# Designs tried in a protein design run: peptides against a protein of PDB entry 1IK9. Part 173

Target 1, 211 residues: chain A of PDB entry 1IK9
Amino acid sequence: MERKISRIHLVSEPSITHFLQVSWEKTLESGFVITLTDGHSAWTGTVSESEISQEADDMAMEKGKYVGELRKALLSGAGPADVYTFNFSKESCYFFFEKNLKDVSFRLGSFNLEKVENPAEVIRELICYCLDTIAENQAKNEHLQKENERLLRDWNDVQGRFEKCVSAKEALETDLYKRFILVLNEKKTKIRSLHNKLLNAAQEREKDIKQ
Target 2, 207 residues: chain A of PDB entry 1IK9 as posed
Amino acid sequence: MERKISRIHLVSEPSITHFLQVSWEKTLESGFVITLTDGHSAWTGTVSESEISQEADDMAMEKGKYVGELRKALLSADVYTFNFSKESAYFFFEKNLKDVSFRLGSFNLEKVENPAEVIRELIAYALDTIAENQAKNEHLQKENERLLRDWNDVQGRFEKAVSAKEALETDLYKRFILVLNEKKTKIRSLHNKLLNAAQEREKDIKQ
Target 3, 195 residues: chain B of PDB entry 1IK9 as posed
Amino acid sequence: MERKISRIHLVSEPSITHFLQVSWEKTLESGFVITLTDGHSAWTGTVSESEISQEADDMAMEKGKYVGELRKALLSVYTFNFSKESAYFFFEKNLKDVSFRLGSFNLEKVENPAEVIRELIAYALDTIAENQAKNEHLQKENERLLRDWNDVQGRFEKAVSAKEALETDLYKRFILVLNEKKTKIRSLHNKLLNA

## One batch from the design tools (peptide; made by RFdiffusion4, then SolubleMPNN)

Design b2_p21_7_s4 (from b2_p21_7, 14 letters changed)
Fold by OpenDDE base, seed 1:
Structure b2_p21_7_s4 (fold): chain B 211 residues (1-211), chain C 211 residues (1-211), chain A 21 residues (1-21)
Amino acid sequence: as target 1 above (211 residues)
Amino acid sequence: as target 1 above (211 residues)
Amino acid sequence: DKEEKEEEKEEKEFENKLLNL
């Protein structure tokens, strides 16, 4: 079961933050339980898949698009300011919400809620869920932070090895070229010496032929 | 101002989860505001630095150690099971808590609370704070996740560059040695050819002298 | 003869040092 709690402002009670809990199984489209509270009273209603389909049909909206709008209205919390307006009558227990567009406001949905006999239990459970969610998110945060620190160490280690490899390559290349030049120069010197010895021997032989 | 909300079980009402909010400025040692709620009623008390010092003195405990125990009792939520026992009388508004050790239980602190006239406001504010904390923690988790994904990409990029650098080093070294050996062999061949010419010239001269 | 063998030996030692890098 999935759950989302959002704060909402009711048109009838704009000074009092209300909390809207929506609970569903797998998908919001299959129906949901809606709970409204002001921190003293609570109201709950079950919305079936058939009611969602009927509301989509009454709006002449494609069901997937309608469910997408319901998800924004009911699960996003305070969405972008004033896009969704919430209304609730404590007398009739009638909850309805509107989408406010630039030129047109329209009712997006309406639900009958029932007043909960023990609102304190609903409120306690809601606070417990918030505290559990905080603890889970904190544990995830600490895990991600430790992983971040690990990845940063691993990056620094590879970077340092890479820099050492680059420097070792350049040093090796330079050393190999230096050694190569030395050996080549020795061989060039020996070749020059041998050529001079051959020239001298030829000149001496030409002298010996000239007696 | 810092705040921590914890769920606690009162010895008098073990079936009803209570919520303990502690609010302080900078340090718990400087005093704090304690708020208790059952989701219907709320009770608040202010604990001064002098009261904390007096409680530490009455316990004959070093103040820093005492504040450390208060922090565990009042801020850790459900600490390790049964280490801290909480008691509250709704009639006297007297809140006290005990530390349960293996062989000894002792009172760790006691506070007079006052019943809040509008508990719904305290409960709404508490739920708002929980929802804000959830949103902040979610945003931090999304940030850390994106950073971890970045660090993982950066690690893979450096690793791939490192492997390419290693392979390029080995290939360059091998190519340099091959080229070096070729040029050296040419020079060695020229030296051998020149030595043979010198030997032949010397042998011819020795024949000419014997002649 | 002796010097040429010593030069050839030094060259082989150098080649071996180069091949063993």
Scores: peptide ipSAE 0.021, ipTM 0.826, DockQ to the pose 0.052; fails the geometry check
Fold by OpenDDE base, seed 2:
Structure b2_p21_7_s4 (fold): chain B 211 residues (1-211), chain C 211 residues (1-211), chain A 21 residues (1-21)
Amino acid sequence: as target 1 above (211 residues)
Amino acid sequence: as target 1 above (211 residues)
Amino acid sequence: DKEEKEEEKEEKEFENKLLNL
C-alpha cells in the first residue's frame, strides 16, 4: 500500500492547517482511502475505481488525464498556490475540491467522508507513519552519503593512477627515444669510421699505381 | 532551534503510543522544552539549564555524562528496548523516566508538565514539522542520488581513459622497440657491407703486391 | 658522392619520419 500526507487549507477553515492522507494500492486509479484531520477530529472515506471512472465520464475527461489531475490535487504537497481549492463540510461530511485555472474553475472531485469515532488513533498512526518515513529517509540518506564518499575516493584513486599513467607514457617515450639516439649514434660513428678506412685504402692503392 | 520527536510507551498507558518532542537551542545542556502527546491531549514543560545541573548534582553524576544519558533517553527514537521506562501522571502532570540496567534501575529525570489548552494546534504543528522534515530529507536524498549518478559516470569515464592509457603505453613501448630494431638492423647491414668492402680492398692490395 | 648524398638524405628523411611519428 502506498500513502501520501499533504497539508491543505479548507475554504471553511482557512486559518487551520488540515492534513489530507491518501492511501492506495499500486495506482490511484484502482481507488483510494482518503483521511482528513485537523489534529483533533478525523474523517475517512473510500473512493472506488468505479467512482473514479464515473467522475471521469461525467466530466467528459479521459480517465488517465483525470487520474493525473487527482494525483496533482491529492498527492502533491504544496502544489502551485491557489490551483486547487479544498472544501469540507463538517456537518455533511462532504469533501470536494476544485481546479482553478485562469478562465475556468471546475470541481475535480467530491467524496463522502465519515467522522472517525477515535480520531486520536488516526492521528497517532499518522504521526507514526511520518516518523517511520523520516527514519527510512534518514537511513537511505546515510547510505547514499557513504556511497558518495566511496565513489569520490574511488574516483580520486583512479584519477591519480590515470595522471601517473599519462606521465609515465610521456616519460617512457622520451626515455626510449634518448636510448635509441645513443645506440644509433654509435652505429653512425662506426659507419663513418669504416667509410674513412675505405677512402684511405683507395687513396693508398691510387698512390701504389702511380711508380 | 533543534527538535526531535520520538515514540514512547508510558507505564500508565502501554497500549497507546505517545509522542515525545524535545526542542533545544544548540545543546540539550542549555535546557529544553518537552512536549508529550497521545494524539488527543498535549502536555508541555520547560527544563532549564539549572534544573539539568541540579539533577546531575543530586545524582552525583558528571554533567556531561548526565546530558549524554538525557540525549539517549529523550532524543534517541527507538533506543534499545526496555532500557528507558517512561512514566506520566495525567492527574499531577508529573513526567519521569528511569534507566533500567541489569542490576540497577534509577530515575534519570523528572519534569513537571502543563496540559495544553488547545492540543490540536500542538498536534498540527508536530505533523507540520514531520512533513517539513520529510520534504527536506527527500530533497537531500534526490540531491545525493543525482550526485551518486554523477560520481559513477565520472568514475567510469576516468576508468575507461585509464585503461586506454595503460594499453596505449604498452602499445607505444612495443611499437618504438619494433621501429628501433628496423633502423638498427639497417645500420648493422651497412656496417657489414662496409667491412666486406674493406676486406676485398685489402685482398686486392695483397694481390697487387705479389704481382 | 651522389650515392652517399642520397643515402645521407634517406637517413635524414628516415630520422625525420622517426622523430615526427
Scores: peptide ipSAE 0.022, ipTM 0.824, DockQ to the pose 0.054; fails the geometry check
Fold by OpenDDE base, seed 4:
Structure b2_p21_7_s4 (fold): chain B 211 residues (1-211), chain C 211 residues (1-211), chain A 21 residues (1-21)
Amino acid sequence: as target 1 above (211 residues)
Amino acid sequence: as target 1 above (211 residues)
Amino acid sequence: DKEEKEEEKEEKEFENKLLNL
């Protein structure tokens, strides 16, 4: 089961933060359980896949698009843009929400809720879920931090090897060229010496023929 | 202000999860505010630095050690080892907690709490803090995840450059040696040719002298 | 003869030092 808790402000009680919990199996489209609380009272309702389909049809909206709007309204809370307005009557237990566009607001959905007999249990369970989520997220953060530190060490190690490889390549190239020049110069000197010996021998032979 | 919320079980109500909130400024040693809730009622008390010092003295414990035990008891909750037992009387509003060692339990501290008139506000604020902490931890997780993905890319990039540098070093060395051998062999061939010409010239001169 | 063999040996040793580095 998946769950999301959001803060909402009700039009009737804008000074009192309410909490909207939505719980579902795999997909919100398959239906969900909605729970509203003010920290003293709680109200719960179950919304079926058929009700979601009916609301989409009544709105003349494609089901996937409608579920996408439900997900934004119910799981993101009212984002910072107040795009969604929430209404609840404690008398009728009727919950409805509207999407506010620049020029037109329209009702996105409505649900009949029931007052929970033991709201303290619902509130305790909600706080437990929040604390569990905090602990899970802290464990993920600690894991990611340790992995980050590992990756940074691994990067520094490879970088240091790369720099050493570059320097060693340049040193090798320079050394090989220096050695090559030395040998080449020695061979050139030997060739010059042998050529001079040949010239001298030829000059001596020309002298011996001339008696 | 720093805050920690923990689940506790009261000896008097072991089936009902209670929540212990501790709030402090910089250090727990400077004093703290303790809040207990069952999701319906709330109780709050303020503990001063002087009371903490007095409790440490009454226990004949060094203050830093005592604060270390308070931190474990009040901020970690009862860890999985049930090392701390919590007691609360709703009648007297007296809260006390014990450290359970294998052979001896001892009272670690005690506080007088006061019943909060509007527990719903305290509960709503507590849930708000949990939701804020979840959002902050999620943002940290997303940041660390993106940083890990960056570091992994950077590592792969340097690794690929390193491998190319190694291969290019080996290729350079091989090419330089091949070129060197070619030039050296050419010079050796020239030296051998000149030496053979010198030997032939010497042999011809010896023939001319014998003639 | 001896000097030429010594020079040819030094050349081969130098070449081997160059080829084996």
Scores: peptide ipSAE 0.020, ipTM 0.825, DockQ to the pose 0.054
Fold by OpenDDE base, seed 5:
Structure b2_p21_7_s4 (fold): chain B 211 residues (1-211), chain C 211 residues (1-211), chain A 21 residues (1-21)
Amino acid sequence: as target 1 above (211 residues)
Amino acid sequence: as target 1 above (211 residues)
Amino acid sequence: DKEEKEEEKEEKEFENKLLNL
């Protein structure tokens, strides 16, 4: 089961932060349990897949698009743009929310809630879930931090090996050329010496023919 | 100001999870505010640096060691080993905690709390802090994940450049040796040709002298 | 004579290529 807790402001009580919990199986489309609390009282309601389908039909909205709007309203919390307005009557236990567009606000959904007899248990369980989520996220952050430190070490090691490879390639090229020039110069000196011996022998033979 | 919220179990109410909030400036040694809640009622107390020093002296414990035990008890929550036992009287508003060792339990600290008149505000603020901490930790997690993905790409890029450098070094060495052998063989052929010309010229001169 | 001068020229061009790397 998936769960999301969000802070919301009710139109009737804008000075008191309320908490909206939504819990569902796999997809919000299959239905959900909604819980509202002010930190003293709690209210809960179950919304079925049939109710979601009926609300989508009543709005003349495609079901997938409607569920997409429900997801934004109920799971993301009231973003800073007041795009979703939440209303609740403690007397009627009627919860409804509206989407505010530039020129038009429209009712997006409505649910009947029931007052919880033991709100303290719901509040304790909600706080426990928050603390568990914090612990899980901390453990994941510590893991990712250690992995980033590992990847940084591994990167530095490969970078250092790469720089050594570049330098060793340049050094190899330079050394091979130096050795090559030495051997080449020795061979050129031998060729020049042999040519000079041939020229001298030819000059002596030309002198011997001229008596 | 630093804050930590932990779940605890009170000896008097072991079936009801309580929440212990501690808030302090920089160090726990400078004093702290302790808040206890059961999700319906809340109690708060301020512990001064002088009270911490007095409790350390009464225990005949070095202050830094005592603060170290306070930090473990009050900030880490009751770990699975029941090492810290928490007690609270709703009637006297007296909160105390004990450290359980194998053979000896001892009182580690004691505080007078006061019942909060508006517990719902304390509970709402506590839930808000949990939700803010979740959002901050999620943002940090997403950042670390993106950095991990970056470091992995950077590692793969350097690794691929390193492998190309190794292969290019081996190819360079092989190519330089091949070129060197070609030039060296040409020079060796020229030296052999010149030696043969010298030998032939010497043999002709020896024939001309015998003639 | 001509072939030896061409070989000496190619050798010098090769040496100059080797010295300018």
Scores: peptide ipSAE 0.022, ipTM 0.825, DockQ to the pose 0.054; fails the geometry check

Design b2_p21_8_s1 (from b2_p21_8, 7 letters changed)
Fold by OpenDDE base, seed 4:
Structure b2_p21_8_s1 (fold): chain B 211 residues (1-211), chain C 211 residues (1-211), chain A 21 residues (1-21)
Amino acid sequence: as target 1 above (211 residues)
Amino acid sequence: as target 1 above (211 residues)
Amino acid sequence: SEKIKELEKEFEEKEKEFEEE
C-alpha cells in the first residue's frame, strides 16, 4: 500500500488546515481510500476503479489523463497554489474538487465520505505514519551522506594518483631523452675520432708514397 | 526554536499511542515546552531552566548529566524500548517519567501540564510540522542524490583520464625506446664500418712496407 | 609536453649537424 498526506484548504473553512490522506495499492487507477481530517473529526471514503472510470467517462476524458489529474490534485501536496479547489460538506459528507484554469473551472471528481466514529485513532495513525516517514527519510539521508563522503574520498584518491601519473610521465620522458642524448653524443664522438684516424692514416700513406 | 515529536506509551493507557512534543530554544537546558496528545486531547506545560536545575539538584545529579538524560527520555523518539516509562494523569494533569535500569527505577522528572482548550489546533500544527519536516528531508535527500550522481560522474571522468594517462605513458616509453634503438644501431653500424676501414688501411700500409 | 618537443627538435638539429661534418 502506498500513501500520501497533503494539506488542503476547504472553500467552506479556509482558516482551518485540513489533511487529505490518499492510500492506494500499486496504482491510483485501481482505486483508492481517501481520508479527510481537521485534527478533531475524520471522514473516509473508498473510490473503486469503476468509479474512476465512470468519472473519466462523464468528463469525456481519457482514463490515463484523468488519473494523471487525480494524482496532481490528491497527491501533489502543496501543488501550485490555487490550481485545485477542495470542497466538503460535513452535513452531506460530500467531497468534491475542481481544477481552476485561468478562464475555466471544472469539477475533477466527487466522493461520498463517511464520518469516522473514532477519529482519534485515524489521527494517531496518521501522525505515526508521518513520524515513520521522517525516520525512513532520515535513514536514507544518512546513507546518502555517507556515500557522498565515500565518493569524495575515492575521487580525491584517483585525482592524486592521476597527478602523480602525469608527473611521473613527464619525469620519465625527460630522463629517457637525457639518457638518449648522452649515448648519442658518445657515439658521435667515437665516429668523429674514427674519421680523424682515417684521415691521418690516409695522409701518412700519401707521404710514404712520395722517396 | 527546535522541536522533536516522539511516540510514547503511557503506563495508564498502553494501548493508545500518545505523542510527546518537546520544543526548545537552542538548548534543552534553558527550558522547554512539552505537549502531550492522544489525537483528541492535548496538554501543554512549560519547564524553565530553574525547574531543570532544581530537578537535577533534587536528584543529586550534575546538571549536564541530567539534561543528557532528559534529552534521551524526551527527544530520542523510539529509544530502546522499556528504558523510559511515561505516566500521565488526565485528572491531575501530572506528567512524570522514570528511567528503568535492571535493578533500579528512578523518577527522572515531573511536570504539571494544562489541558489545551482547542486541541485540534495543536494537532493540526503538529501534523503540519511533520509534513514540513518530510518535505525538508525530501529536498535534502534529492540534493544529496544529485550530488552523489555528480561525484560519481566526476570520479568516472578522472578514472578514465588516469587510465588514458597510464596507457599514454607506456606507449610513449615504448616509442622512445624504439626510436633510441634505431638511432643507436645506425651509429653502431657506422662505427663498425669506420673500424673496418681503419683495419684495411693499416693492413695495406703493412703490405706496402713489406714490399 | 613543449619541453619534449624542444628536446626532440634539439635532437633533430644535432642529428642534421652530424650529417653535415
Scores: peptide ipSAE 0.022, ipTM 0.818, DockQ to the pose 0.079; fails the geometry check
Fold by OpenDDE base, seed 1:
Structure b2_p21_8_s1 (fold): chain B 211 residues (1-211), chain C 211 residues (1-211), chain A 21 residues (1-21)
Amino acid sequence: as target 1 above (211 residues)
Amino acid sequence: as target 1 above (211 residues)
Amino acid sequence: SEKIKELEKEFEEKEKEFEEE
């Protein structure tokens, strides 16, 4: 089961933060359980897949688009854009929400909720879920932090090895050329010396022919 | 102000999860506010720096060690080790907690709490803090995840460049030696040719002298 | 490397200059 808790403001009680819990199995489209609380009282309702389909049909909206709007309304909380307005009557237990666009406001959905007999149990479980989520996210953050520190060390190590390899390649090339030039110059000097000896021998032979 | 919420079990109500909020400024040693809730009622007390010092003295415990034990008891929740036992009387509003070691149990501290008139406000604020903490931790998690993915890419890139540099160094060394051997062999051949010409010239001159 | 070819060429040119005195 997946769950999301969001804070919302009711049009009837704009000064009192309410909490909207939505619980579902795999997909919101398959239906969900909605729970509303003000930290003292709680109200719960179940929305079936058939009700979601009927609401989409009544709105003449494609089901995937409708479920996408439900997800934004019910799972994001009222973000700072006040795009979704929430209404709840404690007397009738009727919950409805509207999407407010610049020139068009429309009802997105409505649910009949039932007042929970033991709201303290719902509130305790909600706080437990929040604490569990905090602990899980902290453990994941600590793991990612350690992994990032590892990757940073590993990156610095290979970067330092790479820079040493570049420098060693340049040094090797320079050393090999220097050694090559030295040996070549020695061979050139030997060739020159042998050529001069040949010239001298030829000149001496020409002198010996001339007596 | 720093805050920690933990779940605890009271000896008097072991089946009902309670939530212990501790709030402090910079250090727990400077004093703290303690809030207890069962999701329906709330109780709050303030503990001064002087009370913490007095409790440490009464226990004949070094203050830093005592504050360290307070931090474990009040901020960690009852971990699975049941090392800390919590007691609360709703009638007297007296809260006390014990440390249970194998052969020794002792009272670590006690607080007089006051029943909160509007527990719903405390509970709503507590849930808001949990939701804010979840959002902050999620944002940090997403940031760390993106940084992890960046560092992994950067590591792979420099590793691949390093491997190419190693291979290029080995290839360069091999190529330079091959070219050097070719040129040296050519020069050795020229030296041998010149030496043979000198030997022939010397042999011809020795024939001309015998002639 | 181009630099080895240049050194080879300079060596061959200096050998030709030395075959031509």
Scores: peptide ipSAE 0.022, ipTM 0.818, DockQ to the pose 0.076; fails the geometry check
Fold by OpenDDE base, seed 2:
Structure b2_p21_8_s1 (fold): chain B 211 residues (1-211), chain C 211 residues (1-211), chain A 21 residues (1-21)
Amino acid sequence: as target 1 above (211 residues)
Amino acid sequence: as target 1 above (211 residues)
Amino acid sequence: SEKIKELEKEFEEKEKEFEEE
């Protein structure tokens, strides 16, 4: 089961932050349970897949688009643009929300809720879920931080080895060329010496032929 | 201001999870505000630095050690070993907690609380803080995850460049040696040819002198 | 480096053999 808690403002009680909990299995499309609380009272309702499909049909909206709008409205909280308005009657337990666009406002959904008999239990469970989520996220953060530190060390180690390899390659090339030039020059000198000896021998022979 | 919320079990109500909020400035030693809630009622008390010092003296405990024990008791929640027992009287608003060691149990601290008139506001603010903490931790997690993915890519890129550098160094050394040997052998062959020509010239001269 | 030194040595040895003939 997936769960999301958001803060909302009701049109009827704009000074009091309410909390909207939504729980679902795999997809919001398959239905969900909504719980509303003001920190003293709580209200819960179940929305079926058939009700979601019916609301989409009644709105003449494609189901996937409708579920996408529900997800934005119910799971994200009111974003900073107040695109969604939430209404709740404590008397009728009727919850509805509207999408406010520049040129068109429309009701996005409506749900009948029931007042919870023991709201303290619902509130305690909600706080427990928040604390569990904090602990899980903290553990994940600590893990990711340690992994970042590891990856950074590993990167620095390989980078340092790479720089040494580049320098060693350049040094090797330079050293090999220097050594090669030395040996080659010795052989060139020996060739020149032998050529000079051969030239001298030929000149002496030409002198000996000329008596 | 720093803040920590933990879940605790009261000896008087072991079936009902209570929440202990502690807030402090910089250090727990400077004093703190404690808030206890069961999700319906709330109780708050302020503990001064002087009260902490007095409790440490009354216990004959070094202040830093005492504050260290307070931090473990009040900020960590009851760890899985139930080392800390929490007691609260709703009638007297007296809160006290004990440390249970194998051979010795002792009272670690006691605080007078006051019942909050509007517990719903305290509970709403507590839930808001939990949701804000979740959002902050999620943003940090997403950042760390993206950084991990970056560091891993950067590591793979450097590793691949390093491996190519190692292979290129070995290939360079091998190629330079092969080229060197070829040129050296050509020069050796030329030296041999010149020596043979010199020997032949000397032999012909010796024949001409004997004629 | 070692293989260059070995080749240099082989070259010097063959050069000595060639001076002794």
Scores: peptide ipSAE 0.023, ipTM 0.818, DockQ to the pose 0.072; fails the geometry check
Fold by OpenDDE base, seed 3:
Structure b2_p21_8_s1 (fold): chain B 211 residues (1-211), chain C 211 residues (1-211), chain A 21 residues (1-21)
Amino acid sequence: as target 1 above (211 residues)
Amino acid sequence: as target 1 above (211 residues)
Amino acid sequence: SEKIKELEKEFEEKEKEFEEE
């Protein structure tokens, strides 16, 4: 089961932050449990898949689009833009919410809730879920931080090896060329010396023939 | 101001999870505010730096060690080991906790609390703090995840450049040696040819002299 | 590569000068 808790403001009680918990299986389309609390009282209702389908049909909205709007309204909390307005009557236990567009407001959904007999238990469970979520997220953060530190070390090690390899390649090329030039010059000197000896021998032979 | 919320079990009400909030400035040693709630009622007390010092002296414990034990008791929640036992009287508003060692239990601290007039406000603020902490931790997780993905890409890029540099170094060395051997062999062949021409010229001259 | 070719060319030119001499 997935769960999301958000803070909302009710039009009837704008000075009191309320908390809206939504719980569902896999997708919000399959139905959900909604819980509202002010930190003293709590109210809960169940919304079925059939009710979601009926509300979409009554609105003449495609079901997937309607569920997408429900997700934004119920799971995001009051975004900084007052796009969604929440209303609740403690007497009738009727919860409804509206989408406010620039030129038109319309009711997006409405649910009958029931007052919880033991609100303290629901509030305690809600706080427990928040604390568990904090602990899980902290453990994930610590893991990701350690992995970042590992990846940074591994990057520095490869970078250092790469720089050494570049320098070693340049040094190797320079050394091999220097050695090649030395040996080549030695061979050139020997060839020149041998040619001079041949020329001298030919000149001596031409002198011996001319007597 | 720093804050920690933990779940605890009271010896008097072991079936009901209580929440212990501790709020402090920089260090727990400078004093703290403690709030206890069961999700319906709340109790708050302030502990001064002087009271912490006095409790440490009364226990004949070094202050830094005492504060270290307070930190473990009040900020860690009930660890899986029942090392710390919490007690509270709703009538006297007296909160105390004990450290349980294998052979001895001793009172670690005791505080007078006051019943909060509007517990719903304290509970709402506590839930708001939990939701804010969740949102902050989620944002940190998303940041660390993106940084991990960046570092992994950067590592793969450097690794690929390093492997190419190693291969290019080996190829360069092999090519330079092959070229060097070819030129060296050509020069050796020319030297041998010139030596043979010199030997023939010397032999012809020796024949002409005998002639 | 170019420097080796230049050194080879300088050697071939000097060898030709020596065959014409």
Scores: peptide ipSAE 0.022, ipTM 0.815, DockQ to the pose 0.061; fails the geometry check

